# Peptides against a protein of PDB entry 6GMG: the designs that were tried, part 4

Target 1, 331 residues: chain A of PDB entry 6GMG
Amino acid sequence: DSDDRVTPPAEPLDRMPDPYRPSYGRAETVVNNYIRKWQQVYSHRDGRKQQMTEEQREWLSYGCVGVTWVNSGQYPTNRLAFASFDEDRFKNELKNGRPRSGETRAEFEGRVAKESFDEEKGFQRAREVASVMNRALENAHDESAYLDNLKKELANGNDALRNEDARSPFYSALRNTPSFKERNGGNHDPSRMKAVIYSKHFWSGQDRSSSADKRKYGDPDAFRPAPGTGLVDMSRDRNIPRSPTSPGEGFVNFDYGWFGAQTEADADKTVWTHGNHYHAPNGSLGAMHVYESKFRNWSEGYSDFDRGAYVITFIPKSWNTAPDKVKQGWP

## One batch from the design tools (peptide; aimed at target 1 Y62 G250 V252 H277)

Design b1_p10_2_s3 (made by RFdiffusion4, then SolubleMPNN; from b1_p10_2, 5 letters changed)
Fold by OpenDDE base, seed 1:
Structure b1_p10_2_s3 (fold): chain B 331 residues (1-331), chain A 10 residues (1-10)
Amino acid sequence: as target 1 above (331 residues)
Amino acid sequence: DILQKPVYEP
């Protein structure tokens, strides 16, 4: 029950974290200990450590989405999302492949669609776009200059994003970022902002007007990236979980992973921070735990989800929630 | 619902 959610208590600013424990290639700890690490490593504003505020602790208590929320400074809107889909693989497997023993046609099609997404290529596309945006931000002191720089960068790379409408989330994302407008944030100066990345796992079969089979096994046509740009229309994502395929079965609504702005070129070595559920220390779910996973652990996902999107947003450069290097665990 | 429901343990 959502009513069991509790805001974690404040941690002293100078309190060091307890050691994380390994968990299947991940580093894991309780949320209170993550707050301690966050204050030591990620809390800095203009180079000065900050105690996590009550508001930030409340955001964090929402679970995996809370990790992204506290580090990005806003609840995820997921408007600027990227993925990679292999259409040829999809068509070929549908034509030449066969359902497994006991697998329905709908289950087969859903599985083939899921397997036709390339998480690594999707992530790389988001990083590519974030890099272009960061170059456009670097010397831009107003939004007009940023947009002009962005158009020039896209033209130089012959990127299909140059053809997006001016009202597209791609061009409007910066102006729609609250921290960009804040006096102690961007103060309407693009050069004070940087692009950051997080990922969302979710279910494709969310259309209530579709067949029960699509809700159970996935909608093969839903949430595909646009050719050329890699943009995913996330407008139909309503946090609806997968429908049960057997009695008593239940699925999770979503999973969020925070990447930030790591510069590690090898995707497999990047670290993704996420949570297991909302914080309910006095409820049946128990205390929230935070995980720091390598890309292989994150991108693997769960059977609850058949889509992964990589989303770009912005934070002030004065924040240290998205450092160039992230160390897994503690110490 | 903006709350994360329980995910599987790693």
Scores: peptide ipSAE 0.108, ipTM 0.802, DockQ to the pose 0.313
OpenDDE base, seeds 2, 3, 4, 5: peptide ipSAE 0.037, 0.073, 0.038, 0.055; ipTM 0.761, 0.781, 0.764, 0.794

Design b1_p10_2_s4 (made by RFdiffusion4, then SolubleMPNN; from b1_p10_2, 7 letters changed)
Fold by OpenDDE base, seed 2:
Structure b1_p10_2_s4 (fold): chain B 331 residues (1-331), chain A 10 residues (1-10)
Amino acid sequence: as target 1 above (331 residues)
Amino acid sequence: DILQRPVFEP
């Protein structure tokens, strides 16, 4: 089915978007119209509006991940991921709770684990860390200065991230960002970069060596954040979807939501941009649609996923793909 | 597979 993916055609630079339409509390449009909006609002490089390139349109055509891809400038690596998990709640519910009627023990444990994650706290942790990083970036003109600033900030806040290894995703994230090294990007100057956030929803039961029950109902122990730091080891995430529980059932491999660098303090008012599937206008899936959802809509996720992570990466400040304020829909 | 498969839409 991947063979029917199509790159959306170019849109004239000055073409205005058609109005978005409401869809279950979110704003929705077809991918071509999102390209129009993107060119008007998010395309700016150093203050100049840009037409979405063929390469960018190709990235976008991959679906929800394409939205994050085109706005972050790179395919998501998901290495610097945060979440919040209530261990006490989990343990207490397992001990004192009961499986629902017809619910297997594995299903019960998987559900309880899923419910023990706090999406809002996970998001807030990522925002907190991004803020620290941005302070470390602002006056650093080389990576060494950035890292020194970062360590100082962490020490001042008594943050457990200060104990991370120098090679950890936390400290290596900037240097591993292609746009940081680009002449028209960061040009190796940290002060030209800013931290941005996206989110990934995925399935915990991806270990093929584990029980079938874990693959069907979730692995309660997988992809938990480390205490203190909130870091999630994403190394075992291979985009493997939930296993079917009945014949003919199929699940989505992942979902990505782009937040960027919005300054809205109220999480519930933040806007998350995501897509429904890869672009296949001539195929059975149809055209890709892009959604701009409030946090509540985004964080609810789907039954396809039992994990949510909030990931930090970096983009040049000269890009406008992560503005301080995101307006839902059009106009 | 780096393509997003269809998300269920209510």
Scores: peptide ipSAE 0.169, ipTM 0.823, DockQ to the pose 0.334
OpenDDE base, seeds 1, 3, 4, 5: peptide ipSAE 0.059, 0.112, 0.068, 0.127; ipTM 0.794, 0.779, 0.803, 0.819

## One batch from the design tools (peptide; aimed at target 1 L285)

Design b1_p11_1 (made by RFdiffusion4)
Pose (drawn by RFdiffusion4):
Structure b1_p11_1 (pose): chain A 331 residues (1-331), chain P 11 residues (1-11)
Amino acid sequence: as target 1 above (331 residues)
Amino acid sequence: SDPNNFNPTPP
């Protein structure tokens, strides 16, 4: 009867996954089966396949956060985040539009702010920034050389990110990555690391001391990207879900999707990996399922979330959790 | 009531 979280059992390294295919842009499989796929195509350490450890299986079992947690080796901090927001569209649709049949002004403003974000450009911005970071760390063998290389390209590219504080989440992203300091990971050598990207969907109205309207319909001024850089201050994100509008209405607080470092130029052809909930086959929600969605399917989101952030972190190059290509389903 | 706790808090 217990809807307790259970850890999926260990899968032998030779066990192949059951086949599955995408339907209308998304593929799904039970977590036990995804572990088999992950061990075949994602588990490589210096080209050697590995069994998903007990610890990794435990992380994965937590739901949507599990895929990102396993692939990055760290519970997601969301410290370095990017998004796109059309300020002109937002200001114009506020002073020219009107609430629809059955909206409070707070609901109208909350929706307009939501629709003003552009997840494609947001992901595109994280893509170009991660590329600059990877070029900066290619031949840099200490952090100082990495930061010099990073600032040099940003200045020459006239990127407002060059003026970020030395201790900002942007410039400190590499040094604050645990696997960067680990002897078996980056060993303080930026050339042994790689920038990767994952996404977080979340709610904007997370201030518990704010009006109920913002908790139910969103805070338009919250989690907007800074101009020029596109950085999103995630410090006030506390994993607080959208408040219900009527009794019995439940919302999920956040969703994580793993992109990695795919080389596909078509943002619509990129695959994003995420789970539906924590593993509980003997309980109410049932077993965890891992979803592999095309970008548009992922960026469609849900009414639970009115904000999207595209996050950059680092993993060692010796890993294979962010390959150049990601294929939906199996084989 | 609809369920809402899909993402448990880790220790």
Fold by OpenDDE base, seed 5:
Structure b1_p11_1 (fold): chain B 331 residues (1-331), chain A 11 residues (1-11)
Amino acid sequence: as target 1 above (331 residues)
Amino acid sequence: SDPNNFNPTPP
């Protein structure tokens, strides 16, 4: 853990944010100003604006994961994750493609695998599943009713998720959500909850028992979605960064982006909220900044990562951290 | 694992 992390101070409830700064299609601001916006726009519980608590500010201070943490109400577990992988493209490129000049075979295979993921289709799959879940939640007043509704919806759509067992993250996700069980949250009533989405970028080559090449250039076989369902087994994601390829090189561990429950049908127009690093105003990293990015900006990612997953979790409908419309920046 | 994010600045 970083010893120089600092919890941002409280902001007055009625303090309006300063304008965000535009940067390459993104809106950027310092973390304290995001807290101001959050209190004005996203803080509402049962229609009442709330000051961000000390606990929430502490969560937020952890960086990009903090943005997802404060808005979802829990540290990401990433159990219900989706992606899209084009196996035909992967096989074809490996067979007919060639390494670039100076590119090793391992580097080539890692790159081809990365390029075989379709971020937009992965996001679309998550949205589709979230929609099914929301329909199942709508009139269910206990978990049994929710599960029955979910099975019916999946059967009607001939969705492969209907074949998942009761222990699958797909069926257990709701019961494992703390806010579902809270008196002021779902209070064990599924109809009081809604599905929301966030995304995680991470490195595939995390197995320490594997070859150095896989750790440096990626594991082409790791973290692929299951055919039909699109589910990604995230159990082996331990937040291990990419291994350096040269002396002095370093990579970051992960990136998280918050989407929530936006209803915008055009993926390119959706807004993703994320942070650059933990808040260290007196340290070498400096103050945390928060970014609101369009999907193209978010899904592009960094060389630090070769995988992207879209994760479903749940929040109470009484929370306003996942509105149907998100406006980029301020005002 | 360290829950802190070490993310590069977006372009």
Scores: peptide ipSAE 0.038, ipTM 0.767, DockQ to the pose 0.128
OpenDDE base, seeds 1, 2, 3, 4: peptide ipSAE 0.032, 0.036, 0.033, 0.035; ipTM 0.736, 0.752, 0.739, 0.749; seed 3 fails the geometry check

Design b1_p11_1_s1 (made by RFdiffusion4, then SolubleMPNN; from b1_p11_1, 5 letters changed)
Fold by OpenDDE base, seed 5:
Structure b1_p11_1_s1 (fold): chain B 331 residues (1-331), chain A 11 residues (1-11)
Amino acid sequence: as target 1 above (331 residues)
Amino acid sequence: AQPSNFQPVPP
């Protein structure tokens, strides 16, 4: 996708980061300095610091998705995604609301749909499910035990996820995680794994067979969560950006934010790590920068996107890429 | 090849 993408150079394991700088409530640094922080704080395997490998640095160089990639250990599949959508609000606003001055009907409908999503509730749903999964993982030494535990937990809570098919992303996510099968990872032992969360912002109007208006202003019906479960079908997300509404206008394909497994109960105090673009120090885009944002900064998103999803995946407990506490910036 | 973030996201 990017011919001018460059893999950041290796950083010495003992090199301390330079201070981050504040940027609109965020902490910001260049990618090379993030690697230094990552090695000091997040690199630990079985309690031992590790130098970020060439492969990991290459993953990181992909931009915002690279941050999630290096910390989760795999390129995001986005199969187990959650969101919250207020159907009543949507219907009411469409019925009783009016387009703003200069706003087309399609633009109005797209905006109303976007505003009907609740990012905080979507995030909380993902955290709730991750907590259930973590309880199911805790004493399970094979996949069968894990699945049995999940079913029991869901039954006790009367959760609609209990009705999902065995092939659903909800039940298949663990077995489809490469690190679960690795000898130095889970080694097929669920109790060695933990659930983690990342978020993706993307455009709803990706169907090329749909109207131009949907591609420009959003598809109000696309990527809604299923009632009861909160699951979002991400199968039609092909990383297609919003279509330009004027000549020369361009939009970003996606944004990814890494949360991990923070235990902070207040959503507003949680930290999300993301990148601005792929690393191109010798290109027009310049060096990649990494941001650590509070939830309000992350969830605000951009006009490039009208959907947000909160995705669950798994990492080995021996990794320190998802600590219970994340400190914003450096020092 | 995996997709990259090919445009800058404003901070």
Scores: peptide ipSAE 0.199, ipTM 0.827, DockQ to the pose 0.157
OpenDDE base, seeds 1, 2, 3, 4: peptide ipSAE 0.193, 0.196, 0.053, 0.192; ipTM 0.828, 0.829, 0.754, 0.825; seed 3 fails the geometry check

Design b1_p11_1_s2 (made by RFdiffusion4, then SolubleMPNN; from b1_p11_1, 4 letters changed)
Fold by OpenDDE base, seed 1:
Structure b1_p11_1_s2 (fold): chain B 331 residues (1-331), chain A 11 residues (1-11)
Amino acid sequence: as target 1 above (331 residues)
Amino acid sequence: SQPSNFEPVPP
């Protein structure tokens, strides 16, 4: 955290947003204007608009992670993460491919590994699992009923997740969600909750005991999904950025994108909400900006990152931070 | 305190 981070001021509840601006195929606005949109569109509790609280504005000020934080109600733990990796493509390219001109062996292997991840398939897996979880939640009035429903759904689909340990993040995610236990949230009633999705981009080469080459060009073996389930072990993600490959080069620690619970079947038409950096209107970084990107813009990522994970968490159905349809920009 | 982010470097 930077000492120059500032909490955005409150916006009147009835203040309408200014128009968003196009930016590289996405809609972009300053954080204060996003707060205005959020209050009009996403702030509803039990159908009533709410002013974004000081606490929520503080969460939002953290940047891209702040967007996910304010909409999910908790700082991301990333415990229930999914991805898709093409092992055959990876092996084949390593065997038959060649480094580009000026590319080191380590750089080649890191690039091939990055390219062997399929962001769309990873996203689809998360959506599939979220759908199963939502069906399990629908008529469950206690955690035991939810878990029983979940096991039945997984068995019916012959899903490998049915073999996960009872202590797995997959089964413990609901009980570990603060809003599930809140009186004005789930109140320990699973049927009051729904599954939502966000994504994290990060660097694979975070092991300080590994070679410098892995830290610079990626660790080809790190953060791969488990076969069958698609689960990614995120325990080794410590928000360590990529190491510089040239003097003066610097990389960002992570990027978060909020999807929520959109029902759009075409992945390319889904909208992802994210921020550029923490809010520092009086600092060198300047004011925080919020982006609403289509999947192609989000999944493309940056050279800062070689991994993408799609994470499931839960929010109360009474919240409107994850509507079925998200409109890009304003108006 | 929780971690925040900087603006990503364009690809």
Scores: peptide ipSAE 0.165, ipTM 0.823, DockQ to the pose 0.121
OpenDDE base, seeds 2, 3, 4, 5: peptide ipSAE 0.157, 0.040, 0.145, 0.156; ipTM 0.819, 0.727, 0.812, 0.813

Design b1_p11_1_s3 (made by RFdiffusion4, then SolubleMPNN; from b1_p11_1, 5 letters changed)
Fold by OpenDDE base, seed 2:
Structure b1_p11_1_s3 (fold): chain B 331 residues (1-331), chain A 11 residues (1-11)
Amino acid sequence: as target 1 above (331 residues)
Amino acid sequence: PQPSNFEPVPP
């Protein structure tokens, strides 16, 4: 269905962006202008500004996932994902709550499950883990040293992640990162890498063998974080959208938001970069737009999605796609 | 890789 996707043209390296425009509390611009900003602010490799390559522009053209793709250096695998779910709230609401007028039981349960996720706590867990990983990376010059450091850090904090299998996404994430192995990236040196975070919104009711109600209203039991670790098993996420509840209704597959490695302690002040859809300037969807949203705007999500995950991956420290401070909009 | 066909809806 993306046959009308177009790769945005190259932008001159020194071309300054046009000002972003406000859009419901977020900063918004067309993809071409984001490329200009990206080249000025995020493109740096070893401190040198770079023109966004054709390959990177092609990645970006994929929409919201493209923003994460171009900044992380790889198409999201979403394997190391975290969330927070209030089980007690969920159980209590199911027991004591009531379906709204006209709300089916399945719809009620799906809604209650959605509302039992805490996006802020999920994000904080990911940041906590990323910090642990960054400490483990700091002086590790091979993967073995990194893993040893990581285990020590986890033990010191009595973190349940210390009990994860060596093959788990948690321990394998670094070695499975292409940029870690690249000569101009990590070059197999963990100390040259840093942990970064992005978020994915998606639909829980993706199991085609389950009831139609779960596909329409959500699967209350799907994609919950494991107690203690906060890890979400994302293996069942196949980018399947919510099923229509009425004729003509349609939902989209996912949303991705790029956070990177911002050091802002206040979650509400963090900036999330995301796109609307794949770039189709001559198609029905139109040109891709890029948004820079505060956490509140990002975490609110849409009715298309009932799950949010915060995912950790890695990029070389030499990249500037995940700076300590992100400024919303332009200038 | 799958592209996004998402169109943000204003609040």
Scores: peptide ipSAE 0.211, ipTM 0.815, DockQ to the pose 0.117
OpenDDE base, seeds 1, 3, 4, 5: peptide ipSAE 0.189, 0.098, 0.210, 0.200; ipTM 0.813, 0.758, 0.814, 0.821; seed 1 fails the geometry check

Design b1_p11_1_s4 (made by RFdiffusion4, then SolubleMPNN; from b1_p11_1, 5 letters changed)
Fold by OpenDDE base, seed 4:
Formats: C-alpha cells, structure tokens, sequence
Structure b1_p11_1_s4 (fold): chain B 331 residues (1-331), chain A 11 residues (1-11)
C-alpha cells in the first residue's frame, strides 16, 4: 500500500554512517544510514558536500527506483535501453530442448527466452555506447556539435546506431534531460554532462490482451533488443508485475540498480546500488533497506522478472553521484 | 504519483 510510504528524516551533514552489514555477498544498510553515506560520498555539487534535500529524501523513499532517482536527478524514463539476446540459442533450445517434468509448454518457452538474454553482454553494450557518448560530449559546447561528434564516433566504429532517426531516444536523450538545461547543471553545454547507466528488471508478460500463459510465464517475443543496435523498445513496459501462478502468490513490479559511471573494466567487480521496497517504517513492509551488490548479485535477479535492461541517461559532471570508483559498504 | 516497488521474493 503506497499509503504507508514515509519520507526519511533529515540527517546532519556531518553525521558519519554506521558500518554496513554483509548480506548474501552484498553490503546492506537501512535507508537513513544510506543518506548519511550519500551525504559524505555522493552529495557533492561542484566539490561541496550537500545535505540531502527533503525532495531528494522523498524520491529515495520510493525504494529501488528511488535510489536511481536521487542519483540521476529524475524519475527513470527508460527510453534509452539496451540488452543482448541470443536468437540462435533461443531457436536451438526450443527445437532441441524439452520441458521439465511438470513444466507447461508456455512455461518452457518463457524460461528459454529468459535464459537467452545475456546480462553481461547487455551491460557491455550499454558501457560501449556510454563511452562513445562521453567522447562525443567531451569537447562539444552545443547540441549540434555533440550530435556531429556522436555520428562521427559511430561511423568510425561502424555502429548501427548511426542509422537511428534524429528523433530517436538515442539522439534526443541529452536534450530531454532536465539537468542539461539547468543553469547549475549542463547549462545547455554538452561538455558539462556525462553519460551514466542504471539497470531495470521487469516482467515481459505485461500485455493484458495476451494469453494468461504469457502473463504467468512470460512473453518470449516481448522486449527483445533490435539487431545491431541492441536497443529495447520500452514503450510497452507499464510496471505490471508477473501474474500469480498459484493462489496467494504475488510478484514485485520492478527492480532498479544504479551503476553510474564506474571505470572498473571487470564487470564482475562493479557495484550496483538498489533498494528493497518503499520506506514504510510504521507499515507491514518496514523500513527501506539499501543494498550495494556486485554485478553477479544484481544480474541474478528474481523470479519476479524475466527481462533486464541497461539504460543510459545523463548527469552534470559537477555531481558526484556517479564516481569512477564505488566502494561497497562503510567505511 | 510515481510507482514504487515492493521487496522482491527470492526464488
């Protein structure tokens, strides 16, 4: 019940975090303690620590999406999303594989489709594109220069994204970023912005007009990346959870993980920050907890979800919400 | 109102 959501109280700017707790290979803490860490590590604007504002604390209280929200500066639009799907594997497994004992055909197809996505390759694609964008941003002082640089970079790499329409989310993403237009943000100067990455886990079977089997076990054809570009059409994602397969079963609508702009080359060593649920300290769900997970922990996901996307957005370089290195826990 | 999430249930 969204009615139980509470905004965490303000934390003094100089209050140091308590140590994080280990939890199944990840670092875990209560949301109030994350606010303390955030103020010490991520809050910097132009090199100055900032107290998390009431607005930012309210954003954070929304759960996993709140972590991405407070660090990116906007509620996720998910317009520039990437994934990797092995079509040959999918076809081969459907042809040569067999349903498990007690598994329906629809369940089998949904599972095979889920397993045909490669989270690591999807993440790698997003990082590749973000790198290209960052190169295009570096010396561009207006949007036209940025777009020209971007096209040149894509041409040099023979990247299929060079063929995208000028109005596509790929080319329009920067101009549609509120912080790009802000005086204390990008101030319409691309060179003041950087590309950042977050990830979303969600359910493929969201079409209400589809079969009950697709809603229960997944839609094998939904949310596949376009060949060559890796772009995922997210327009059909309406935050609808998986349908129950048994009485009393319930699933979560989505999970968001914040990566930012880490430079760690080994994907397995990257850190993903996410929350468990909206903050309800006086409700049945309890207080929100924040997790800092390695890629393996993040990419594993849950049975609630059969899709993962890696999304690119932009933040001002003056923000410290996406540092080159992220350390798990505290200190 | 923007959507929030619940705690995922481990498999």
Amino acid sequence: as target 1 above (331 residues)
Amino acid sequence: AQPSNFEPVPP
Scores: peptide ipSAE 0.199, ipTM 0.832, DockQ to the pose 0.121
OpenDDE base, seeds 1, 2, 3, 5: peptide ipSAE 0.176, 0.174, 0.044, 0.166; ipTM 0.827, 0.825, 0.728, 0.814

Design b1_p11_2 (made by RFdiffusion4)
Pose (drawn by RFdiffusion4):
Structure b1_p11_2 (pose): chain A 331 residues (1-331), chain P 11 residues (1-11)
Amino acid sequence: as target 1 above (331 residues)
Amino acid sequence: STRAHMNLTPP
């Protein structure tokens, strides 16, 4: 009867996954089967396939956060985050629009703020920033050389990110990556690392001391990107879900989607990997399923979340959890 | 709501 979280069993390294295909832009498989796929195409360490460890299987079993946790080797901090927001559209639709049939002003403002974000440009911004970071660390063999290379290209590119504080989440992103300091990972050598991207959907009204309206309908001033840089301050994100509007209405607090480092230029053809909930085949929610969605399917989101952040972190180049190509389903 | 508990906090 227990809806307790269980860890999926170990899958032999030679066991191939059952076949599955995408339907209307999304593919799904039970977590036990995804582990088989992951071991075939994502588990490589210096080109050698690996079995998903007991620890990795445990991380994965936590739900949507599990895929990102496993692929990055770290529970997501969301410290370096980017988004796009049309300030002019937001200000214009507030002073020119009106609430629809059946909206409080707080609900109208919350929705307009939500629709003013552009997830494609937000992902695009994280893409170009990650590319600058990767070029900066290509031939840099110490952090000082990486930071010099990073600032040089940002200044020449007139990127407002050049003026970020030395201890900001942006400039400290590499040094604060645990695998960067590990001897078997980056070993303090930026050239052994790679920038990767994942996404987080979440709710804006997370201040418990705020009005109920913001908790139920959103805080338009929350989690807006800074101008010029597009950085989103994720420090006030506390994994607090949207408050219900009527009794019995349940909301999920967040969703994580793994992009990695795919080379596909078409943002709509990129694949994003995420789970539906934690693993509990003997319980109420059932077994965890891993979803592989095209970008538009992922960025469609849900009413649970009115905010999207595209996050940059680093993994060692020796890993294969962020390959150039990601294929939905199997084979 | 069961749905509200779809995510778990790790230790």
Fold by OpenDDE base, seed 5:
Structure b1_p11_2 (fold): chain B 331 residues (1-331), chain A 11 residues (1-11)
Amino acid sequence: as target 1 above (331 residues)
Amino acid sequence: STRAHMNLTPP
């Protein structure tokens, strides 16, 4: 595991961050400096600035997942995930396309499947659903009222999500959120909560019982969204990285990006916060860095991953970890 | 697998 991981030290509450540095359209800083920014901008509970706790700093130290963890208040469960897949494009490319020079059939199929996902449409779907949920939360003072409101909203929009059963992650997500049940959080009052969004990049070829080719080049049929709803079954995502295609090659297990609840209508102008690796200042990996990326930078992903999902969870409205406007970098 | 993110190199 991460035996050389270190929890970043506490930063004084009123310490201002140093300037971020630009890097390929991103804003970059070391994790300690992000903590300073976080305390100034995102730490507020009930309007009061808070020092990042030792527990929160420990969560953050886990890398990209740590950024989502500290801002959402819980380790990502990824149960309510959305994506967009163009089946017609996929079928057409498989039929009429050809493998590139040196590309195997399995590699070709994996690539075509990856390219058939539309990250922007997936993100848009998640935002649409989050908006519906927020309307359902607004005047609901118990879970029953929330669920009734949600069903009404979906019916009015003729949304296929209305056909999901009560056990679906869609309807159970709120009740399964720890902060909803906390006295200082939602206190079981839906109107005190809001929907937020994060994204996960991961590998499709995780089934150890499948062919080696699928593990190396992707499983074209895995982690596709359901038609109509856009829901992705994430139950088989076990954080297994891509298999090496050559000796000495290694891939990362996942990447997480935090969006929150930004109101910017232009997807290209939205800011995504993520980390490079777990914090190991005395190890080979070095100190953790935090990046604030535009959507184009985030959605581009890495060769380590062939799937992207946009996940909805909930936080108390009293938290400022998901403001309507996010400024990239510092100052 | 680990719960920690191992390593990413930004483009």
Scores: peptide ipSAE 0.043, ipTM 0.777, DockQ to the pose 0.151
OpenDDE base, seeds 1, 2, 3, 4: peptide ipSAE 0.042, 0.042, 0.041, 0.042; ipTM 0.773, 0.776, 0.770, 0.777; seed 3 fails the geometry check

Design b1_p11_2_s1 (made by RFdiffusion4, then SolubleMPNN; from b1_p11_2, 7 letters changed)
Fold by OpenDDE base, seed 4:
Structure b1_p11_2_s1 (fold): chain B 331 residues (1-331), chain A 11 residues (1-11)
Amino acid sequence: as target 1 above (331 residues)
Amino acid sequence: SLLSNANIEPP
C-alpha cells in the first residue's frame, strides 16, 4: 500500500529542468525535475506545451507505473502483451543441465525458465506488431476500416495474429482505449491514433493454489507466449510479488518502463523511462526518482521478477508523450 | 485496484 503517497506539486510551465545525474548507463532525477522535463518535451498537445495537471501528477506519483500512466493516459491494463520464449533452450537445459551447488530443483527450473525468455526478441515482436497496427490505422476513419486494414496487413505478412478471435485483446485493444473515444483524442477516428509500447516486469509464481516452491522460485510454465503470435495471457497477473526465500526478505510487486513510439532501429539505443517507487517525500521511501535507461539497463531487470512483457496500447497522435526520438537525461 | 510499486533501486 502507498498510504504515505504524496502528489508532487505543480511546476511552472516555463521552468527548465536541472541536469540529470548519469549513473551506470542511466540518467536519474527526482520526480519534480522529471515533471519539468515532461512539460518541456512531452506535454505538447496539438503542438502546445501543457502544464502537467493535478490528475497527471497524481498518476505519476504511483511510481514506475505512474510514468507509464501519465504518458499513455490510462492505468496499464496489460492485455496486449508480447514476449519471446526459447522452448528448445528450456527443454535442453532442463534435460542436460544440473542445479548449481546449493540450488534446489525448483530453483533450478525457475531460473532456467527465466533465462529462456529473450527480452530483445520480445521487444522486437511488439515493435513489429505496432508497425502493422500503425499502417492499419492510417487512413482508417472508423473501427471497421481499421480492423479490415489490420486483417489485410496480417494476411499479407502471413502473420499468425490473423487467426486470433475478433474478441481477443489484439483486435479489441483500440476500442477499449479511453483516449480513442474522447472528443479531443481519437474522436472514434483510428487515423488520429498511434500504437505505443511499454514493458512490465513481474513474478510468474502468483498462483496461490500452486506449490510454495513455485511462489518462491518461479512457475516455469506460467506466462509463456503463444507460439507464432508471441501473445502472453496476462489475465492471471494479479501483481503478486515473489514469496520470500529467507526471513526478512521482501520483493516488489512489479516494474514498468515507458518506451512509446521511438523509431530508433537499434534496440540498444532506445530509452526506457521508469520510476523507483511511489512518491513519499515525508515517508521512509523518500521522494520518487525517475530513471531514463537504455534497453540493456531496463531489460536486465531484478531478482524480484522472472517475466518481462512488452505491451501495446494507443495514444492520440496529437500527444507528444511518444515522440520518434527520445533523448536520455538533461540537457 | 490501482497499485503502486514499492522500492526498486537501480544499481
Scores: peptide ipSAE 0.079, ipTM 0.830, DockQ to the pose 0.144
OpenDDE base, seeds 1, 2, 3, 5: peptide ipSAE 0.063, 0.068, 0.042, 0.065; ipTM 0.811, 0.815, 0.779, 0.822

